# Designs tried in a protein design run: peptides against a protein of PDB entry 8BZL. Part 8

Target 1, 228 residues: chain A of PDB entry 8BZL
Amino acid sequence: SYDRAITVFSPDGHLFQVEYAQEAVKKGSTAVGVRGRDIVVLGVEKKSVAKLQDERTVRKICALDDNVCMAFAGLTADARIVINRARVECQSHRLTVEDPVTVEYITRYIASLKQRYTQSNGRRPFGISALIVGFDFDGTPRLYQTDPSGTYHAWKANAIGRGAKSVREFLEKNYTDEAIETDDLTIKLVIKALLEVVQSGGKNIELAVMRRDQSLKILNPEEIEKYV
Target 2, 242 residues: chain B of PDB entry 8BZL
Amino acid sequence: SRRYDSRTTIFSPEGRLYQVEYAMEAIGHAGTCLGILANDGVLLAAERRNIHKLLDEVFFSEKIYKLNEDMACSVAGITSDANVLTNELRLIAQRYLLQYQEPIPCEQLVTALCDIKQAYTQFGGKRPFGVSLLYIGWDKHYGFQLYQSDPSGNYGGWKATCIGNNSAAAVSMLKQDYKEGEMTLKSALALAIKVLNKTMDVSKLSAEKVEIATLTRENGKTVIRVLKQKEVEQLIKKHEEE

## One batch from the design tools (peptide; aimed at target 1 K60, target 2 R16 N154)

Design b1_p9_3_s1 (made by RFdiffusion4, then SolubleMPNN; from b1_p9_3, 4 letters changed)
Fold by OpenDDE base, seed 4:
Structure b1_p9_3_s1 (fold): chain B 228 residues (1-228), chain C 242 residues (1-242), chain A 9 residues (1-9)
Amino acid sequence: as target 1 above (228 residues)
Amino acid sequence: as target 2 above (242 residues)
Amino acid sequence: SENAERLFL
């Protein structure tokens, strides 16, 4: 069956394993990214951490470099591979080019990696989408998305995972210049967007904020509640 | 190569990796392994199933493996796969020690193996490992640690967890009885016996059917000790008297 | 399945 062939097009021109990898992404919990004026914000639905599980080992948001962070949805183990390769590339770029990566550069690297896994007969696609945010060296905030196919695009705001459709619909309606006028308003927008799909309010949300010329900050639950 | 396309773990139409799920299901038929983190140590408790009178060599530990001076693991699943993975863990730990002149951090060893496991779920011509592992360790970064990994290459840190036969029931019991912040190694040992007594498919829990290892710190050194049969008997007896 | 859910974040 064509659905079992990793790199073979169907008669209808479909790459079924890529499409099925996109279905795997929808099994992940929701992640949202918003680009503000001088801020980028990632928000994720916390998967219910099992009682007795160490929360530090359950991360949907990670730093790729000092100026770039990523949220993902989909296969956790696949994400770790992508993250590690991206981190190595960020460091390599600093050494070889003597500048940190642009957000686009590292996004393109990740996208190219994913694409190669769709074209090799010896590999299945990565079952992850990612939201990649950060600042270029000129201080420009950026948000990119990648999917299992290796496509990537720049966004003002976007969402991935289980609740992505509802979150995107909210963002399409509510993302305005006024809604991102301040850092606090931008954070509030992300929280409100996540609350469309996340039950029990701020307790089930993780937020990461990167401001211009600042390091990534993960907000604690008390800080999140101030915006609810 | 197209030759291995049909033999690669692939996504279902619903985005599932059934071969990974089936490998995880197979682990449910293996002997029970428990891990419990305490304030003053961490332990592994494992069911011994292969008590064959005809076994010429009594292996000191069937399911618990020392990885280095600061870490041990227990395994549930396919024995041959377990042997390969435990050997790889030892090699990774030794290579790190040689390179950096310090022990590998616990989580880094776990992740290194998990990357191997993940690769076996993504690359052609390979099947998932039919093995879950519990890892206990100490390092200077996080102190005492307990990790669990599965065939997917996913892992997590735990206060207490279980893999293998009746693991769901064991985890439920651990959730009920585990007292965060108040868990001593002594209390953890008692809890391990309590859970094993209820979850093992045996008429009576006996010391011959249970392996227990503890990891503690003494004088700034990690001590990994497999409990003697007599010590396990005493733990069982204490539980039966309660 | 419970196992399936464990694979995803």
Scores: peptide ipSAE 0.410, ipTM 0.806, DockQ to the pose 0.771
OpenDDE base, seeds 1, 2, 3, 5: peptide ipSAE 0.381, 0.400, 0.388, 0.300; ipTM 0.782, 0.801, 0.775, 0.705

Design b1_p9_3_s2 (made by RFdiffusion4, then SolubleMPNN; from b1_p9_3, 4 letters changed)
Fold by OpenDDE base, seed 4:
Structure b1_p9_3_s2 (fold): chain B 228 residues (1-228), chain C 242 residues (1-242), chain A 9 residues (1-9)
Amino acid sequence: as target 1 above (228 residues)
Amino acid sequence: as target 2 above (242 residues)
Amino acid sequence: SSNAEALYA
């Protein structure tokens, strides 16, 4: 059965395990990324943290390096593996090249890692997509997406996870130069995009903002409510 | 779909890992394990099911394992898998201690095992471990900690949680009675007894059917203690009087 | 299932 073989093409040229891994991504909560002029913003649908759960251990947005952060959708455990590998690569790059990674470089690394897991008979694909945002050393804001296949592209704005279609449709209509003219407008755009799929407003949204030459900032709920 | 459960390392058409889900389902049939974080300590309480008269009583705990001087865990699921994972935890902790000359931070130990668990869900010729774990520990970074991990290699930190049989009901009770910031180890012990009394498939809770371990700090050292049967009896008696 | 939901973020 072609659908059960990890590395076998179907007669019509499909890699079913990769396609099914993409279906795993759709089970994840929504994440959105938007590239502004001098800002990158990640927003995620905050999965209701169980009352007794430590919120510190429930994050969909993570730093890969000082200049790069990632949001993911799909299998949480798979994401941890990818994040750890990416962090090690970022540190290795700093040590060997004496510069931080470009957002494209680390995206390509992650993509290559994912792709290798699609060609090995002994490994299933990663059940995650990622939005990778950050700044290159020249101060250029970047947004990339990776999927389970190891494909990656640069985006102005994109979304992943269960609500990704609706969020993308919103972004296609509302992403304009005017909508990203300021940092605040860019943040508002992300919030509005997430509100297409997130119930109960700002309380169920986590936002990460990276401005040029600034560290990643996770907005607190009170800061998010100011934009709603 | 039942057709996709035979291979451990494949996605279903809907993107599910059925073998991992089935491993989690198997854990739901295991004896109940509770963890509760307090301000002055952390505890594990576990259902003891294997009360065989011929078991050598020298096994202080069937389900609670000391990992190092600062950490212990409780297991729900396949005993053989639990033995492998608890041994691996000890090895990881020891290797870290040898390498860094300090105890492994609690979350790092949990994460290291979770990466192993995840690998068994992704690599061919492997099945998921049919085990969930509760971890209790102390470190200099976060103080007292409680973690839960599952067969997927996912984990989380908790103030209180439950795994095994009737875990959902236990978690609901914990959510009702757990007072954040006000939980003492004494109150946590009372809460553990209360929850176990309601969630164990027993008519009456007895000390022979419950294992309890506490982790505290005394004179700047971690103390892991398994409660004596008499101490557990007193806790049960106190609960029956309230 | 509750188990399925626990696997995904």
Scores: peptide ipSAE 0.359, ipTM 0.795, DockQ to the pose 0.758
OpenDDE base, seeds 1, 2, 3, 5: peptide ipSAE 0.339, 0.241, 0.325, 0.325; ipTM 0.786, 0.693, 0.758, 0.759

Design b1_p9_3_s3 (made by RFdiffusion4, then SolubleMPNN; from b1_p9_3, 5 letters changed)
Fold by OpenDDE base, seed 4:
Structure b1_p9_3_s3 (fold): chain B 228 residues (1-228), chain C 242 residues (1-242), chain A 9 residues (1-9)
Amino acid sequence: as target 1 above (228 residues)
Amino acid sequence: as target 2 above (242 residues)
Amino acid sequence: SSNAENLYL
């Protein structure tokens, strides 16, 4: 019966709805984030878009602000709610503080939002994890991950979604200072990591790159093939 | 498993929202609705099931609703839920127009409703809306557009799609016959009739059982028109002659 | 079901 309660601890101390929301994340396609020296890279497994579907409306990577991007895994509709609230907060921060958010700040905001949805009897947890990347105003590249519980941590590299375990194992072995020495090597590392779980080569990968003082760039399929 | 399907907004151990999935399954029993995007317009075609002779007003459209001057939608699912959502769409569109002195962009209207739908999947004491919608529209940003939304609050843009009864078969047929870049509104109308004729469990397609609306641009204005029964009869006749 | 898979990205 405790597994049906949204905000009730089990006798053994589990929040089952949070754990089950983490299972919802595993149903999402894989996303990977890597922090380089002067670059942050998000890579995602492209879900097979239906032949007649507009690809424009199927986005797994989105900008939160000019200096912050997010990839998610899990419930698409839940992600949209989180993204919208994060965007509003980024704009509000610019208006009130006269500076863009730090990547940590917006991550903490998202995490706090998620946490509140684990503690209210009238709400289920968000069925999403997110990789949040960007640059702080001092030019420091950042990568954070959030989960349905509202926990967050800073990472050098991480992955979420169905293939996250295999991708993380790859990154643990291959993430070195040498492997991220250049922007191109960092991009190549992300592609190699995704290829552990993506069956078809560069065509089923979406890559987003943010460099210091640059806007988010989504790489074209032809640009991705240069790194394969 | 009977244990998790009784409460509306709870994850299963597998991370599934069964009430949302069941709402989507229920929509599969509703009358068929098609949407097709063309280069020069967009259309909705819907199965009319309630041809009751005792219905006082010939509802011009049972399933197709004008939302504003630039958008219309078609609904599949629970009628009462559909009425609530279509009214909300109209209100959202009017509030936007009042606030910004310009019509709401098509995708923004779709997303606004989808956020409401999503909320009904996350908040306790609410059930998912048992409705899927097709949206047709025009705006200055993307031109002619076709969207689909479901009970989860997910949406997508489409060149052609189907919701309701036999939707999977209809989508398969659309994938086979839809010619990207070559689709005129005239060819889209013919395709709609072809698909409906094969997917509706009727021995003979009749104009009384089909509603069709087209959205076009004339002299820099959007024109939403529900086809007259005679026009639908002509489309059916043309299909029977091919 | 194919519909259930569309809920997740």
Scores: peptide ipSAE 0.383, ipTM 0.798, DockQ to the pose 0.735
OpenDDE base, seeds 1, 2, 3, 5: peptide ipSAE 0.358, 0.373, 0.344, 0.138; ipTM 0.767, 0.786, 0.754, 0.565

Design b1_p9_3_s4 (made by RFdiffusion4, then SolubleMPNN; from b1_p9_3 with T4A S9A)
Fold by OpenDDE base, seed 4:
Structure b1_p9_3_s4 (fold): chain B 228 residues (1-228), chain C 242 residues (1-242), chain A 9 residues (1-9)
Amino acid sequence: as target 1 above (228 residues)
Amino acid sequence: as target 2 above (242 residues)
Amino acid sequence: SANAEALFA
């Protein structure tokens, strides 16, 4: 019975709907985030775009603001809701506080949104995890992860989705100060990490790079192939 | 698995939303609808199943709905759900027009409905809509467009796609025959007939069983036209001669 | 199922 209740704790203290939402995340394609010295990089496994599908409408990496980008894994429609609310909050913050959000601030906002959907009898949890990257106004690169529970943490590197375990194991072994010494090495690290779970190399990878004081850049396939 | 089919807002232990999947399955039993994007227009072609002799032969599209001057949609699934969603699309489009004094961008209208669909998968006391839609439109931002949406509130843009009965086979045929960058509306119409002839569960394709609408630009205006039965007959005849 | 896979990105 507890596994079917949205907001009821099991006798052992589990929120089954949150755990099951985490299983939904594992059905998403892999996303990786790495924080470099003066760069943040998001890499995603391209879901096989159907031949006749418009690639413009298939995005796993999205800007939340000029200084913040997000990748997600899990339910696509749930992600759109979170993205839209986060974008509105980023704009609202600029209008009310006269500064862009910190990466932590917007992460906490998203996390709080997710948490509220775990505590309402009338709502299921969001079936998404997110990697949120960007720069604070002081130029500090940040990487955060959120899960369906509304928990969030800061990371040096992390992964979400179906291949996340293997990618994390790779990152735990290969994330060193030398491996992120340059922007190019940091990008290479993300690509290598994704190649643990993505077949056919650079063609199935999307990369987003945000450098200090620069806008988000989505790398084209030709640019990605240079790092492979 | 089956024990989670009674609750719309419940994840299975495997992280599945069975009610959404079942809504999508229900759409697979609906009549075929296809959309094809061309360089000079976009079309919808839909299977007409309700051929009642007493239905007034008036230009009543059973499955194709005009949304505004620049957009139309076709529906596959539960008719009552389709009526609610098409009405909501019209209301969203009119509210936007009233507020901004310009037509709503195509993708924005699709997204607005998809957010409603998504909400019906997440909020308690709601069931998923048992409807997929194809949207055709024109706007100043992207020109001619084709979108597909499902009960989950997911959507995508397409050059050609199909929903409803035998949609997978139809999509396979579209992938084979669709020539990117070279598709004229005329060739798209021929392709639509070809695909419908192979994918509809009918012994012979007839004009009475097919609704076709085209969206074109004439003199800087969008023109949405439902093809007359005679025009559809000519398309079928031409296909039979090839 | 194809439907299940379609829901996830």
Scores: peptide ipSAE 0.347, ipTM 0.792, DockQ to the pose 0.782
OpenDDE base, seeds 1, 2, 3, 5: peptide ipSAE 0.320, 0.250, 0.344, 0.050; ipTM 0.777, 0.697, 0.793, 0.543; seed 5 fails the geometry check

Design b1_p9_4 (made by RFdiffusion4)
Pose (drawn by RFdiffusion4):
Structure b1_p9_4 (pose): chain A 225 residues (1-47, 50-199, 201-228), chain B 238 residues (1-200, 205-242), chain P 9 residues (1-9); non-standard residues A62 YCM
Amino acid sequence: SYDRAITVFSPDGHLFQVEYAQEAVKKGSTAVGVRGRDIVVLGVEKKAKLQDERTVRKICALDDNVCMAFAGLTADARIVINRARVECQSHRLTVEDPVTVEYITRYIASLKQRYTQSNGRRPFGISALIVGFDFDGTPRLYQTDPSGTYHAWKANAIGRGAKSVREFLEKNYTDEAIETDDLTIKLVIKALLEVVQGGKNIELAVMRRDQSLKILNPEEIEKYV
Amino acid sequence: SRRYDSRTTIFSPEGRLYQVEYAMEAIGHAGTCLGILANDGVLLAAERRNIHKLLDEVFFSEKIYKLNEDMACSVAGITSDANVLTNELRLIAQRYLLQYQEPIPCEQLVTALCDIKQAYTQFGGKRPFGVSLLYIGWDKHYGFQLYQSDPSGNYGGWKATCIGNNSAAAVSMLKQDYKEGEMTLKSALALAIKVLNKTMLSAEKVEIATLTRENGKTVIRVLKQKEVEQLIKKHEEE
Amino acid sequence: SSNTEALFS
């Protein structure tokens, strides 16, 4: 089989294929995640008439208690999502507990890292925001990128214009903004309206403590706008 | 040998996949192919690129392929690659029927093939398949459905779409004329002739298939030349 | 280009 080293070091210590994978993420639609007190919210920018909205969603459930949003190559994302879904079931089988948000994040990150050091393969061209709750009810938000690095965040953005949205969230992520569920959803819509020039072209989802993923209707989003 | 390896599965500096993009260029030069969803069925309309006089026409169709009892598809791009992929689609549909004893839902069949196409872009060092497919079908979950896939493995559901030559012009005509939720098969057939009229008119130059439900059973039929010639006459009056 | 944009659709 094909054994070419695709990801290699360059002078100065750069891994060019990873950096190029990060460029693919920037070409992706904006995704925003906010961790609230008892709620986590994901929002995504949408690119069209005659298209079935159900089939092209950027927010996916990995397990009953964990879901994710992504930016970048949509085909690479389907592969990573299905790999994570299989791992969530393997964990329930072996430990008899649902996966922690951290556990599945570590798994997705290590999968991505393996694709930066394996022969015959290019890196995954996606970043992911992963949200959910732990057994003790603690809300979580993690980010993964193509290098395999992962971190926890109070709030974050990935994809096109993520730097601008991040700078908005830095100034606006306060206790007042995450005091209630309605204000937590509102902060995500405001963060997206910063780069979407729009309001009717946004998808949004909410996850509450042990209540599973709820995707909001267009009519419910129009009320906030 | 590193010297002769064209490196088909790497990123460009901008995060692009050049072989995928070049494959999409090949599809844009293929015969026009479009699909339209309606309340009582789905249809595929395709430009025949085999319009030579000395051809025999031995099959019931040239560009439209039955995948299983409830599904059909059409292709744009490299014909040989399309043969490999359509054979694989039939195998996936039969593997699902064997396992679950029920027909594969349409989206599950599209996802399964797209995973194969995505793998060719990430590892193996091989050129990708130069094929875009339109899928039409019916399942107990979502009823009548239309899907499109491209060489990278991406797919989407559509009420109407077009692939191949002049597809951008065709998508424009569909946005203007498609009445969302009010389309019947007869009106969708009229719109298909209208769209092919601009982007290309003769019955020998076109191929039309319809998918409908009759007595709880799926019917996939290629329209005879007589029915197509009558549809062409009905439009010229407009 | 439209082909490039399709990768991210």

Design b1_p9_4_s1 (made by RFdiffusion4, then SolubleMPNN; from b1_p9_4, 3 letters changed)
Fold by OpenDDE base, seed 4:
Structure b1_p9_4_s1 (fold): chain B 228 residues (1-228), chain C 242 residues (1-242), chain A 9 residues (1-9)
Amino acid sequence: as target 1 above (228 residues)
Amino acid sequence: as target 2 above (242 residues)
Amino acid sequence: SANAEALFA
């Protein structure tokens, strides 16, 4: 019975709907985030775009603001809701506080949104995890992860989705100060990490790079192939 | 698995939303609808199943709905759900027009409905809509467009796609025959007939069983036209001669 | 199922 209740704790203290939402995340394609010295990089496994599908409408990496980008894994429609609310909050913050959000601030906002959907009898949890990257106004690169529970943490590197375990194991072994010494090495690290779970190399990878004081850049396939 | 089919807002232990999947399955039993994007227009072609002799032969599209001057949609699934969603699309489009004094961008209208669909998968006391839609439109931002949406509130843009009965086979045929960058509306119409002839569960394709609408630009205006039965007959005849 | 896979990105 507890596994079917949205907001009821099991006798052992589990929120089954949150755990099951985490299983939904594992059905998403892999996303990786790495924080470099003066760069943040998001890499995603391209879901096989159907031949006749418009690639413009298939995005796993999205800007939340000029200084913040997000990748997600899990339910696509749930992600759109979170993205839209986060974008509105980023704009609202600029209008009310006269500064862009910190990466932590917007992460906490998203996390709080997710948490509220775990505590309402009338709502299921969001079936998404997110990697949120960007720069604070002081130029500090940040990487955060959120899960369906509304928990969030800061990371040096992390992964979400179906291949996340293997990618994390790779990152735990290969994330060193030398491996992120340059922007190019940091990008290479993300690509290598994704190649643990993505077949056919650079063609199935999307990369987003945000450098200090620069806008988000989505790398084209030709640019990605240079790092492979 | 089956024990989670009674609750719309419940994840299975495997992280599945069975009610959404079942809504999508229900759409697979609906009549075929296809959309094809061309360089000079976009079309919808839909299977007409309700051929009642007493239905007034008036230009009543059973499955194709005009949304505004620049957009139309076709529906596959539960008719009552389709009526609610098409009405909501019209209301969203009119509210936007009233507020901004310009037509709503195509993708924005699709997204607005998809957010409603998504909400019906997440909020308690709601069931998923048992409807997929194809949207055709024109706007100043992207020109001619084709979108597909499902009960989950997911959507995508397409050059050609199909929903409803035998949609997978139809999509396979579209992938084979669709020539990117070279598709004229005329060739798209021929392709639509070809695909419908192979994918509809009918012994012979007839004009009475097919609704076709085209969206074109004439003199800087969008023109949405439902093809007359005679025009559809000519398309079928031409296909039979090839 | 194809439907299940379609829901996830």
Scores: peptide ipSAE 0.347, ipTM 0.792, DockQ to the pose 0.783
OpenDDE base, seeds 1, 2, 3, 5: peptide ipSAE 0.320, 0.250, 0.344, 0.050; ipTM 0.777, 0.697, 0.793, 0.543; seed 5 fails the geometry check

Design b1_p9_4_s2 (made by RFdiffusion4, then SolubleMPNN; from b1_p9_4, 3 letters changed)
Fold by OpenDDE base, seed 3:
Structure b1_p9_4_s2 (fold): chain B 228 residues (1-228), chain C 242 residues (1-242), chain A 9 residues (1-9)
Amino acid sequence: as target 1 above (228 residues)
Amino acid sequence: as target 2 above (242 residues)
Amino acid sequence: SANSEALFE
């Protein structure tokens, strides 16, 4: 049943539309983020691209700025709106403050945007969670997660989407200082984490890597297979 | 008024947007539209369902709309919604041209409309547009392009795709017969006729029931043309002889 | 539904 056409509190204090938006996120394919020592890695379950679809237009990982990238789970169209707003904010910040955004700043901006869509009677929540990774201007690697409510937290590692529970359980067991000691080990950790939920091995994984003072690199399938 | 809030697209307890899904279902009942990308051009082929002899011939195409000099689209779904969206596309393209003194890139036009479509799924007092679109275009960035968008505001680039009635069957046939890297506009036209002949709920395909537009480059200019009935008849005849 | 699955990524 549709409880209400507007985002309102239930008698027991629940925001049902926000909770239902969180259920929408669980319908998305899995995304994982891991913060290493000098690297941040995003991994996503590749949705099967239709044979005649242009792969260029299917992006679950996107750059927000040169120093920040994002993976999402949930409604693709909602994600595009958030991404576009975040990109504009990143550029605006560079123009006004003359520095790139911190990963926390842009996460907070996205979170605030999401929160506003939970409070308006004329809007539904965004049906997306996001993993936001990057480097602050001081060279510190960061990983944040935000959900449909507009809540955000910093993480060492996290996952969102359909397989997120299993991936998180894996990360809780396997994320150690030794496991992230090198860039390659960090990448391997992400791959292993995704393999808990992704069928057919490394061919169905997309990986994005950002190293300190380097641009976002999307790994090709051959590069991924080297880590498997 | 509180009554408009009741028409807000909301999440179900399972996280579904039923109004968007129902809009997509409505499109499944619309006439078939095909798009095929070739090496030397791109085409749209659309089913004409309303062959009313009393329709004023003034409309060059019922389902294929020129957006600007470099882009056209075909529509499946609610006609009134289609008219609104095609007008918005033209306005967006014109505003861009005025602002930047160059044609809008194809994907940017598609995304601009998709953002509008998405907004109608998120803002209160609005319903989703009951329309899917195929876009064909050329720009200096990516050359010939084919896009599809749906009521959610999702879009994708395609080599070949179909929307409307029997779209799943059409897509299956396109997957079988589309030869990547070897597709000429001529072969694409033949493929379009082949697929339409199998997917249209008609006993025989006739030129009166099919609209075809091609987008090509001639002398460094984009040329959008709708095929004449005689040209379509020749394509159908050729298909029947094979 | 196929339509539902198409909305999510």
Scores: peptide ipSAE 0.316, ipTM 0.771, DockQ to the pose 0.787
OpenDDE base, seeds 1, 2, 4, 5: peptide ipSAE 0.266, 0.043, 0.337, 0.218; ipTM 0.672, 0.544, 0.793, 0.682; seed 4 fails the geometry check

